Peptides against a protein of PDB entry 2AKA. Designs and how they scored, part 59

Target 1, 299 residues: chain A of PDB entry 2AKA
Amino acid sequence: MEDLIPLVNRLQDAFSAIGQNADLDLPQIAVVGGQSAGKSSVLENFVGRDFLPRGSGIVTRRPLVLQLVNSTTEYAEFLHCKGKKFTDFEEVRLEIEAETDRVTGTNKGISPVPINLRVYSPHVLNLTLVDLPGMTKVPVGDQPPDIEFQIRDMLMQFVTKENCLILAVSPANSDLANSDALKIAKEVDPQGQRTIGVITKLDLMDEGTDARDVLENKLLPLRRGYIGVVNRSQKDIDGKKDITAALAAERKFFLSHPSYRHLADRMGTPYLQKVLNQQLTNHIRDTLPGLRNKLQSQL

## One batch from the design tools (peptide; aimed at target 1 L7 L11 A14)

Design b2_p24_7_s1 (made by RFdiffusion4, then SolubleMPNN; from b2_p24_7, 11 letters changed)
Fold by OpenDDE base, seed 1:
Structure b2_p24_7_s1 (fold): chain B 299 residues (1-299), chain A 24 residues (1-24)
Amino acid sequence: as target 1 above (299 residues)
Amino acid sequence: SMAEAIAKVQALFPEIDALVAKLE
């Protein structure tokens, strides 16, 4: 079972090289959410490093296939520059930005061409996620006026696939009924079979309000349920707050909160990572026999 | 090249087959 994710990673790498990634229904988890929903922070918390582009507007402008691999060593490598090992995660961020700009140009447009990044770390579980551009309604800079629809079309290339699980990231401090992530998930997964809910910004909710009903899967039920997380604030990120310290603060938040303390063992970033690892592993197991047959017919 | 990529995929077939066999 432990070798299933690495095997699919090797398939992803091979298919990326032939430009057929869009045509293959590989077992994968696509990450969807509105801009500023906290997607990047969730991914960085898995790695324990700051390595994703940050800023206002559309930050992720190409799909990022993030392959986390448990290892005794810590480094990153890109499929587009094999043989180069990155040990400085700031350089990883810069490479993502440079590679994005190389394809999209200076207009801050989007491209459906994935970036493939593998991170080896002793602090991660084996996990592969496809980070997708954040949904937006407002073009920024020189972006085309139809950028919203371009992003949606890109997301649909992934989330419509039957073997794609959907990690829907929604902020708790916004109306969940209007969550862009849950809306797109409901459109392509109306029965909620493929969707995992992540609720961010629980620490930013108004006093006297909570997301207990959501986290208990009572408000908008998903078969795979919801997991709450607390990310670093932008102030914490700017202040270089250590991710380990942030994870401890997250644990403390859930344990001390009257509405969440009973759920604390099933909340937080470490638990989310474990769940995603298990969900992906099981999903690969279930789909691999059919995938084998499909691969043989397509090659 | 396309040929190299196809070869990489084909090289994974034995491992896939072995895993599938364990799952059945």
Scores: peptide ipSAE 0.266, ipTM 0.844, DockQ to the pose 0.782
OpenDDE base, seeds 2, 3, 4, 5: peptide ipSAE 0.257, 0.244, 0.246, 0.243; ipTM 0.842, 0.837, 0.833, 0.830

Design b2_p24_7_s2 (made by RFdiffusion4, then SolubleMPNN; from b2_p24_7, 11 letters changed)
Fold by OpenDDE base, seed 1:
Structure b2_p24_7_s2 (fold): chain B 299 residues (1-299), chain A 24 residues (1-24)
Amino acid sequence: as target 1 above (299 residues)
Amino acid sequence: SLQEAIEKVQALFPEIDALVAKLE
């Protein structure tokens, strides 16, 4: 069972060269959410490194296929620069930015062409995620006025696929009923079969309010449920607060909060990583026989 | 190239088949 994710990773790498004309429905998890919903922080917490582009507006402008692989060594590799091992994750961030700009130009446009990044680490579970551009309503800089629709169309190319699981990232300090992530998920997965909810910014909720009903799957029920997380603040990120320390603080937050203490063992980014690993593994198991048949017919 | 990609995918078929057989 532990070999299923690595096998699909090799399939993903092989299909990256086929281009957009391939009718490919690989078992995968697409990450969706509004801008500043905390997607990047969740992914970085899995790795335990700062390596994703940061800033205002749209930071992810190409799909990022992030392949996490448990290993005795720690390094990153890009499919577009084979043979180069990155051990400095700042250089990983710079490479993502450079490769994004190479394809999209300097106008902060978007491209549907994925960046494939593999991270080997002793601190990760085997997990593959497709990070997608954050949904936005307001163009910034030289972005085209229809950028919102361009992003939406790009997301739909992934999330409409039957074998695509959806990691819907929503901030708790915003109206969850208006969550862009949950809206798009409900549009393509009306029965809530493929969607996993992540609730960020639980520590930023107003005093006297909580997201207990959401986390208990009582407000907007998903078959696969919700997992709450607490990410580093922007101040913590700027101050280069250690992710390990942040994870400890997250654990403390859930344990000490009256509304969440009873859920604490099913909350936090370590638990989320474990759940996603299990969900993806099981999903691959269920889809692999059909995938094999489809591949035989198409290749 | 497309041909190279197809060959890479086909090279994975034995492993896929083995895993599928194990899961069934």
Scores: peptide ipSAE 0.276, ipTM 0.858, DockQ to the pose 0.766
OpenDDE base, seeds 2, 3, 4, 5: peptide ipSAE 0.273, 0.264, 0.254, 0.250; ipTM 0.859, 0.851, 0.848, 0.844

Design b2_p24_7_s3 (made by RFdiffusion4, then SolubleMPNN; from b2_p24_7, 12 letters changed)
Fold by OpenDDE base, seed 3:
Structure b2_p24_7_s3 (fold): chain B 299 residues (1-299), chain A 24 residues (1-24)
Amino acid sequence: as target 1 above (299 residues)
Amino acid sequence: SLAEAIAKVEALFPEIDALVEKLK
């Protein structure tokens, strides 16, 4: 069963080489969320490295296919520069920025052409995620005035696919009823069959408030439920706070919080990673026969 | 090339088939 994700990764790489991006209904997890929802922090916490572009406005401007592979060694590889092994994750960040700019130019536009990044690490479970541009309503820089709709159209190319699971990332310190992630998920998955909820910024909620009802799946029920996480603050990121220390602090947060103590074993980044690995593996298992038949008919 | 990409996909078919059979 552990070989299913790597197998699909090889398929994904092969299809990417053909120039087929969102056209293939491969079993995958698309990550959606508004700007500043904490998507990048969740992904970096899985890897245990700072490697994603940061900034104001739209940071992710191309789909990032992030393939995490458990390995005895730690390094990254891009599909667009085969044979180059990156061991410095700052260089990984720079390569993402450079490759993004190569296609989109300096206008901070978006492109539907994916960047394929594989990370080998002893600290990860096998997991493939497609990080999508953050939903926004306000153009920044030289972005076109319709950038919001361009982003939505791009997201829809992924999340409308039947074999696409949706990781909906929403901040707890905002009204979840207004979550961009949950709205788009509800639009394409009205029965909540393909959506996994991630609730970030639980540590930033107003005093006397909590997200217990959401995390217990009572407010906005999803079949696959919700997982709460506590990411590093922007101050912690800027201060280069160690991710391992942040994960320990996250565990402490859930264990010590009166509203979340009883859920602590089903919360946090490590649990999220485990759940996503299991759900993706099971999803591949369920879809692989149909995928095989489809491939045979198209080739 | 498209031909090369197709060949890469086809090369994975035996592994896919083996896994599909194992999952039955």
Scores: peptide ipSAE 0.211, ipTM 0.818, DockQ to the pose 0.769
OpenDDE base, seeds 1, 2, 4, 5: peptide ipSAE 0.116, 0.209, 0.186, 0.198; ipTM 0.722, 0.815, 0.800, 0.807

Design b2_p24_7_s4 (made by RFdiffusion4, then SolubleMPNN; from b2_p24_7, 10 letters changed)
Fold by OpenDDE base, seed 1:
Structure b2_p24_7_s4 (fold): chain B 299 residues (1-299), chain A 24 residues (1-24)
Amino acid sequence: as target 1 above (299 residues)
Amino acid sequence: SLAAAIQAVQALFPEIDALVKKLE
C-alpha cells in the first residue's frame, strides 16, 4: 500500500510530457479555494518550509503538482530541470516564480501547463496534491478582464474528472455558504463524494462565534468530512515564525478552545496530512484496476 | 517528446499490473 503513491507519481511525471489532454483520469487530489483562503500555507505546513510564492492577487498561476516523498534526506527537484537538487527552499520558491513567468509572461496571466515539484523530506508523508490557482473575481495588473473565467475553466479541467478528489479550502472568517471552493466542488460533485473540506482561519473568527457545526459535518455535509487548521498569520510569515512552532500553536488552539477541544485529535495540519495520505492511497487502490485496463487498451 | 512519454507510460504497465494483481 505504501508504494501506490510513488507509482502514480511516476505516471504523473510521464503524462506531464504528453500534455493535458491525456485520456487517462489519474487518481489525484486537486486543491481549490479562493484567493487568500490559506492554500499555500497548508501546503507549506506539510513540508515545514517556506517555498511557495507569496503576494497579493493571484499567486499560483499554473497548476503545481506537489509530490511529497518521505525520505531520510531533505531536498526538492523539478521535472523541468532534472538532476538539480534544491536544498535551499528559497531557491525553490524562486524557481517556481521564474518558471511561471517564463510561460505566462509579465502580465500575470495564467497557464494550464503544470509545474511538477517533488519534495523529499523526513518530515512528510507520501502525498501528492495539485495546487490550482485561487479563484478570483477581480483582475489585477495587466490580467485580462476575463481572468475569473479563465481560472474557472482551468479548475474544471481537473475537478470534473471522476478520479479527482477535491480538497476544498475555505476560510472560517468568511461566509461558508459563499465559499468559492465549496461552490465549485458542489457543482462538479453534487453528492459530496469526492470533496474533502478544509477550514482555515479558525483563529480569526469573531469572538463568540465558531465553526463547530461545520467541522462536525452538520452544516454542509461532505462524505469525507471537514478538517480545521490554523495557519501562520501574514505577520508570522513575515517575521519568519518557525513552522514547528506554528504547529504547536495550532495544537494548543484546538485543545484550549471550548468549541473545538473535543475534536482536537481530528484537527490540525498533521492530522490533515495523515488523512490525505490515507485517502489518496485508498483512492489509488480503488481506481488502479480501471487505470490498468485503460492503459492496457492503449498498448 | 510525445514518443518518449508514451514509452515511459508503457514501461510502467508491468508494475501497475503486478500491483493490481496483489490487490486482487
Scores: peptide ipSAE 0.269, ipTM 0.840, DockQ to the pose 0.723
OpenDDE base, seeds 2, 3, 4, 5: peptide ipSAE 0.229, 0.236, 0.260, 0.244; ipTM 0.829, 0.834, 0.834, 0.828

Design b2_p24_8 (made by RFdiffusion4)
Pose (drawn by RFdiffusion4):
Structure b2_p24_8 (pose): chain A 299 residues (1-299), chain P 24 residues (1-24)
Amino acid sequence: as target 1 above (299 residues)
Amino acid sequence: TLTEATEDIEAVFEDIDTMNEKMS
């Protein structure tokens, strides 16, 4: 039903101002990744526009509830900016930065108060993800020293919940067994039943190696599987993001790589969008029947 | 703010009931 994701979108809007309550548990996807995993690029490739803050280290300092709605027209709106329509995605980026600084005292710390961004676009399927601060060790920023723990604690508040599906994002040019995202997913989902794996930067692996075993779901098995993507950034005449060309380059990569050509139809951003739309819809269908009564008891 | 959120939640509860009927 094309209606389930929108229904949960209304619930997320309603609960955006309700502080942390460990018992509240909406069906949703939390995006988890190490700072080096390229998780921003995955989201920007869904939207087809650069719109996320840039900077060294942390990009998301407040949870971003990103609600993507397939549309004939292209614009964005923030719940905190009632009635305003953003058509220039650079302004969207600037609003994320401003609203974040408005809340965070130090210009580098984090806050649990969400930013609720809805994007209407022909480039997206109906899908909702909650992007969370990326994980890192060296608090190389400017306050606080325990920042690693503050981020981990914030991630745990989301992903310890049973109705929270985990989109674990890991770069292929690293030791995937040591992926921060897959490790934290294992701590709260030991059976791997509610984690969806995303492998980025496949085109950056060392010569003569590949990620076939992980992509085939053999090395680090997850019930919901893995999906590989690459960010082959193409710019148009004005030097801006060209998503049609970028997606074609990604498609060319999978079709031409001897290790991946047989999986190409199950790799790439369009397929990932399809999978997330399907899994999120089915998950909502599964959890909605008991939801109204459960919420009353938990509020 | 909290009153408005409560009203929104009550309105969504009615929609959940209707949605459950359609799913059955």

Design b2_p24_8_s1 (made by RFdiffusion4, then SolubleMPNN; from b2_p24_8, 15 letters changed)
Fold by OpenDDE base, seed 3:
Structure b2_p24_8_s1 (fold): chain B 299 residues (1-299), chain A 24 residues (1-24)
Amino acid sequence: as target 1 above (299 residues)
Amino acid sequence: SLQESLKKIEEIFKEIDKLIEKLK
C-alpha cells in the first residue's frame, strides 16, 4: 500500500541531488534538544536497533535525515552509497561516523550537509525525522569556541521553515522552563503551532517530583501536546539490554506510576511513533500542494 | 543532473497528488 511519507522520502532524495544551496521547505520533523537530552535513544527506540553514534559532547555533527519505512525486510541504505544494503546496524553506525568525519574532519566540527539514511523494518511505522546536532554551550575537543552559535545557526536553517515541525526533546530531570529545545521552539514557533514536546528521563526525576503538569499540557502548553518516554539508561545500553524489553519496562513505568498511570495510553515510544506518523502524514497532505505550486515555475 | 532531478521531482509530485486525492 502506497503512503505519502515514502513518496516524500523520494522527494527529499531528489532535492538532495540538486545541491546544498537548494531552497527547500519540504514537510519534515526536525529533532532538537540539548546534549544528552535523549534524542538518539528516542530514534533508536523507533528502529529497535543501536545504530547512532555515541559519545560525550556533540555526537550528531551533521543533520541526519532518518527515513523509517515499514517493510517486510530489515536493512538500511544511505543516499551517499547507493546500492549498498546494510543489515548490520553496527555497520550503519560506523558509516555515519565515517561519512561525518569525511566532511567535517577530525576536529569534531559540524557541517550543514545532511546524511540521508533510510531504514526498512517490520518494526517501524513510516516516519521521517531530521536529527540535528545537540545544543551545547561547551566546546569539546578541537571544536571552535563559537560552536554553540554554529549549532544554533544550523538548527535555524531547519526550524525556521514554515513546513518544518519541531520535535522538542527535553529531559524531565532538569528545569523544563530552561529547556534548550523548548526555548528554540518558542523562538521560531511562538504560538506553539509546529512543536511537539517529548519529555525524556522521567524515570530519573527526584523522588517526590513529577512532570504531570507538563505532560498534561498545563505548564507550557503546546498545540500538539507532550509525550513522555522512558529510554534505556547508559547502563542498560552498555549491558546490551534489549530494546523490546526496554519498551516493556517503559510501559510498566507509566502504568505503575501514580502521577502518570492515567496518561499511560498516551505515553511511551510506540505511542510517540504513532502520533508522529499521523502528524507528519497530515502535515504532508496540507503543505505539499502549496509547495508544488511554488516550485512549478522552477521545474 | 539537475534536469534529471527536476524531472524526478515533478514525477513524484504527480504521484503524491494522486495519492492525496485517493485519501480524501
Scores: peptide ipSAE 0.303, ipTM 0.863, DockQ to the pose 0.549
OpenDDE base, seeds 1, 2, 4, 5: peptide ipSAE 0.286, 0.300, 0.280, 0.304; ipTM 0.851, 0.862, 0.850, 0.864; seeds 1, 2, 5 fail the geometry check

Design b2_p24_8_s2 (made by RFdiffusion4, then SolubleMPNN; from b2_p24_8, 15 letters changed)
Fold by OpenDDE base, seed 2:
Structure b2_p24_8_s2 (fold): chain B 299 residues (1-299), chain A 24 residues (1-24)
Amino acid sequence: as target 1 above (299 residues)
Amino acid sequence: SLEEAQKKIEEIFKEIDELLKKLE
């Protein structure tokens, strides 16, 4: 069944070539969350490489269609520069930044035009995610005063689509009841049918507190449930801590924590990647027959 | 061209249909 995802990737590329990518209701997973919620770290942990832009304020300013493909080789390719293979993931980061700046300019604005990035790796499962700009309430630098609403409008273009699954990323060290990710998910998916919850920063919670009730799907229940993860700290990222070592530390965290040890086999980044692969594959199987019929009349 | 893209899309859907039939 894993072969369905690469076929959908080819569809995405073909539609992007004719400028219709954003308007298509292809089965996909959109990643949503507030600024500093840990979205970039989750995606980098899937790849096992540092390749996403970093900085203060809004980091992702264009939708990033991230297509992960299991392969014996490791390299990246952009749709906007076909034929160029990137083996240095620092250059991948620089290309994302350059391509973003080319379209948005120097004012740190946003654009709804996606960047399409495909990563081949022996360390990934077949998986396609759409990374979206982090939700913010306050403009930074030279950003337009209505940047909050521009971001929301951009997110809504994706998450309102019926065939779009929502990966809602929320930090555990903040009030989950007021999570921006869960709020927007609830707005467009009130019955919680399309939303997968990710809880980050579990290691940063105050002593004596835990997110057990959330992770057990008892507090804010979602049909597709919640998965907890532990990302590298900013200090670890700056210090170039190895992602493999971080994943081992994540596993140790869940196994050793009194509140999470019984959930350990259903937590962590590797498990999240597996679940997303399975859910996306099943979702494609269920939705493509209907989509085929709809698109046939439009081609 | 648009026509080339449409042809490519149709070819991909044929592959999808074949794969879906195998999975049923």
Scores: peptide ipSAE 0.310, ipTM 0.864, DockQ to the pose 0.649
OpenDDE base, seeds 1, 3, 4, 5: peptide ipSAE 0.297, 0.309, 0.296, 0.334; ipTM 0.855, 0.862, 0.856, 0.874; seed 5 fails the geometry check

Design b2_p24_8_s3 (made by RFdiffusion4, then SolubleMPNN; from b2_p24_8, 13 letters changed)
Fold by OpenDDE base, seed 5:
Structure b2_p24_8_s3 (fold): chain B 299 residues (1-299), chain A 24 residues (1-24)
Amino acid sequence: as target 1 above (299 residues)
Amino acid sequence: SMAEAKKKIEEIFEEIDELNEKLA
């Protein structure tokens, strides 16, 4: 495990404190996907805890800068409430909701102002992700009719940055050619240099169909490839199915599936974490010299 | 202050440089 990611987290926090967030092209991974694509489940599987807001429609309404830090202890900290350690991840969920509502109000509007959450855990690899609102065409509650475009504009503030990697989350049980995540990624990364594909809901595909061609990088090639994952079902989440048990079931799924067995060692949530850690670390190493030079000229 | 923030940022970059040298 390499320690560049925590150092970049400290940079990110320092820049946030001086209000320079908008102008900094820090090495990061932005998570994009349609509503119900499985983004929240992927992130929760990394932590091994239920801690993200859930519900119908637009759940994530502010960017969530999720800083995962490997540690001997397990707790969370928010940048907006320094010194408070959260050990109950339900309280983490409630704080995300409260802090979201503080800025957006009760109308279910969105805000581009990030929430910064750091999670220390022995069960995580060092990884920083920016969870972004799910793309949608359907306003909910008192949301304005143009909420789709507001979300898109917010996403574009992140994904257009040269040093931003894109984690494009797409469900396999929907037409992948119409994936909102892959569409936005193709728009801002036409050569597929910055995009990592995640394919969720592989277990929910119709019998006799598979996503093999996508996962083998043959249908919509990305330089960084695709990784399939199997998340808990909504029923499993509501039933409080253990994430560890779900990860074991995911492994079994890939190993036993005729179309995916040969890919099984390059699939699943644990492999995704490893790949993201490695890719982010390498990306940091490649981009930081240029970033430093730019900052020295501006600051 | 901005000056303090700049100093902190430079210190972090120095730590990054040291780490990169170890990883190279």
Scores: peptide ipSAE 0.333, ipTM 0.867, DockQ to the pose 0.507
OpenDDE base, seeds 1, 2, 3, 4: peptide ipSAE 0.314, 0.315, 0.322, 0.298; ipTM 0.856, 0.860, 0.861, 0.853

Design b2_p24_8_s4 (made by RFdiffusion4, then SolubleMPNN; from b2_p24_8, 14 letters changed)
Fold by OpenDDE base, seed 2:
Structure b2_p24_8_s4 (fold): chain B 299 residues (1-299), chain A 24 residues (1-24)
Amino acid sequence: as target 1 above (299 residues)
Amino acid sequence: TLEETLKKIEEIFKEIDKLLEKLK
């Protein structure tokens, strides 16, 4: 069943060549979250490399179609730079930044035009995610005053699609009732059928507080549930703390925490990756027959 | 070309169909 994801990747590549407005609602997972919610860290933890832009403001300014492919080799390829294999993930980051700036300019504006990045790695499961710009309330620098709405409109282009699953990333150290990710997910998926919740920053919660009720799917129930993760701190990222070590620390965190120990086997980045692979595969299986029929009717 | 891309898409769907049949 895992072979379905690579086939859909090929479809995505083909549709990208035609343009964004392909009428086919391809099965995909859109990643949504507020700025600094830990979204980029989750994606980097899947790969085990630092390769996404970092900053205090809007980091992701274009949709990033991230195609993870399990392989014996480790390298990355961009659709806009065909034939070039990136083995240095710092160069991958630089290319994302350069390609973003090429389209958006220096004003930190956004563009709905995706960047397509494929990462081959022995450390990943087959998984395709669409990383979307982080939701923000406050323009920074030369950003337009309506940047919040521009981002929202961009997100809506993805998350309103019926075949789009939503990975809603929310930090635990903030009021989840005010989670931008969960709000937008609830708006387009009021029954919680397409939304997978990710709770980050569980290690940054105040003493005596926990997100147990959320993680147990009791507070804001989603059909697909919640998965907690512990990302590297900003200090750890700046210090280039090894992701493997961080994943071990994450496991230890869940196992040792009184509120999460019983959930530990269903928490953490590796489990999240596995679940997303399975969810996407199943979703593809369920949606592709309908897509084929639709395509045949249009051709 | 658009035509070539559409053809490619059709070919991919054929592969998908084969795979889906194997999964049944």
Scores: peptide ipSAE 0.351, ipTM 0.892, DockQ to the pose 0.596
OpenDDE base, seeds 1, 3, 4, 5: peptide ipSAE 0.333, 0.354, 0.330, 0.364; ipTM 0.884, 0.893, 0.885, 0.896; seeds 1, 3, 5 fail the geometry check

## One batch from the design tools (peptide; aimed at target 1 Q296)

Design b2_p25_1 (made by RFdiffusion4)
Pose (drawn by RFdiffusion4):
Structure b2_p25_1 (pose): chain A 299 residues (1-299), chain P 25 residues (1-25)
Amino acid sequence: as target 1 above (299 residues)
Amino acid sequence: AAHEAALAKVEALFPDIDAMVARLE
């Protein structure tokens, strides 16, 4: 039903101002990744526009509830900016930065108060993800020293919940067994039943190696599987993001790589969008029947 | 006040949740 994701979108809007309550548990996807995993590029490739803050280290300092709605027209709106329509995605980026600084005292710390961004676009399927601060060790920023723990604690508040599906994002050019995202997913989902794996930067692997075993779901098995993507950034005449060309380059990569050609139809951003739309819809269908009564008891 | 208004928004969604559950039947 094309109606399940929108219904949960209304619930997320309603709960955006309700502080942390460990018992509240909406069906949703949390995006978890190490700072080096390229998780922003995955989201920007869904939207087809650069719109996320840029900087060294952390990009998301407040949870970003990103609600993507397939549309004939292209614009964005923030719940905190009632009625305003954003058509220039650079301004969307600037609003994320400003609203975040408005809340965070130090210009580098984090806050649990969400930013609720809805994007209407022909480039997206109906899908909602909650982007969370990326994980890192060296608090190289400017306050606080325990920042690694503050981030991990915020992630745990989301992903310890049973109705929270985990989108674990890991770069292929690293030791995937040591992926921060997959490890934290294992801590709360030991059976791998509610984690969806995303492998980025496949085009950056060392010569003569590949990630076939992980992509085939053999090496680090997850019930919901892995999906590989690459960010082959193309810019148009004005030097701006060209998503049609970028997606074609990604498609060319999978079709031409001897290790991946047989999986190409199950790799790439369009397929990932399809999979997330499907899994999120089925998950909501599964959890909605008991939801109203359960919420009353938990509020 | 803001918290009460948020709760009221949640309660307003209960009929829509019931209608949606009925359609899944």

Design b2_p25_1_s1 (made by RFdiffusion4, then SolubleMPNN; from b2_p25_1, 9 letters changed)
Fold by OpenDDE base, seed 4:
Structure b2_p25_1_s1 (fold): chain B 299 residues (1-299), chain A 25 residues (1-25)
Amino acid sequence: as target 1 above (299 residues)
Amino acid sequence: SALEAALAQVEALFPELDALVEKLK
């Protein structure tokens, strides 16, 4: 089973060249969430490196196919610049920004054309995620006034696919009932069969409040459940706080919190990564026979 | 063409894909 994700990665790389005309429903996990929901931080925590664009507003403006590959070495490669190994993850960030700007221009527009990034690391499990632009209501800069709908349409291209799992990232310090991530997930997955809930910013909740009921899957039940995480603060990110230290703090948070202590072994970034790896692997296994047949019919 | 190259890459993966599918049966 360890080879399932890498195989699908190779398929994904091959099909990326075909463009949007390939009616292929590849097993994948699409990451959705509102702006500032903590999506980028979750992904960076998986890698243990700062490598994603940061800023206000829409940061991810193209789908980022993030292929995490467990390896003895640590480096990144882009599909658009094959043969170049990136060992400095700041350079990875810069390349994402440059490649995004190359296609979208300087007006902060969006493009549905994915960036394909593979990260080899001893600190990751095999996992492929598609980071999608954050949902927004407010255009920034020279963005078109309909940017919200453009983003939505882009997301729908992924999340409507039957073989797409949805990683719905929602901040706990906001009304979860109004979560953009959970709303879009509910729209395309009304029975909650394909959606995994991630609850961020648990450390930023108002005093005397907690997300226990959500995390216990009692409030807005998803078949695949919810996993809480604690990301680095913006101050910590700006200060380049070590992600390993942040992960230790996250563990401490769950263990020490009266409302979450009993859930601590099923919370946090490492557990999330494990769950996603397992769910993706199982999902590939279940869909692979059908995928094979579809591929053959298209050749 | 880019399409032809992509299709060739996909075809090259079929033996591995087939082997995995058979293992899953």
Scores: peptide ipSAE 0.260, ipTM 0.843, DockQ to the pose 0.764
OpenDDE base, seeds 1, 2, 3, 5: peptide ipSAE 0.132, 0.253, 0.245, 0.242; ipTM 0.728, 0.849, 0.846, 0.843

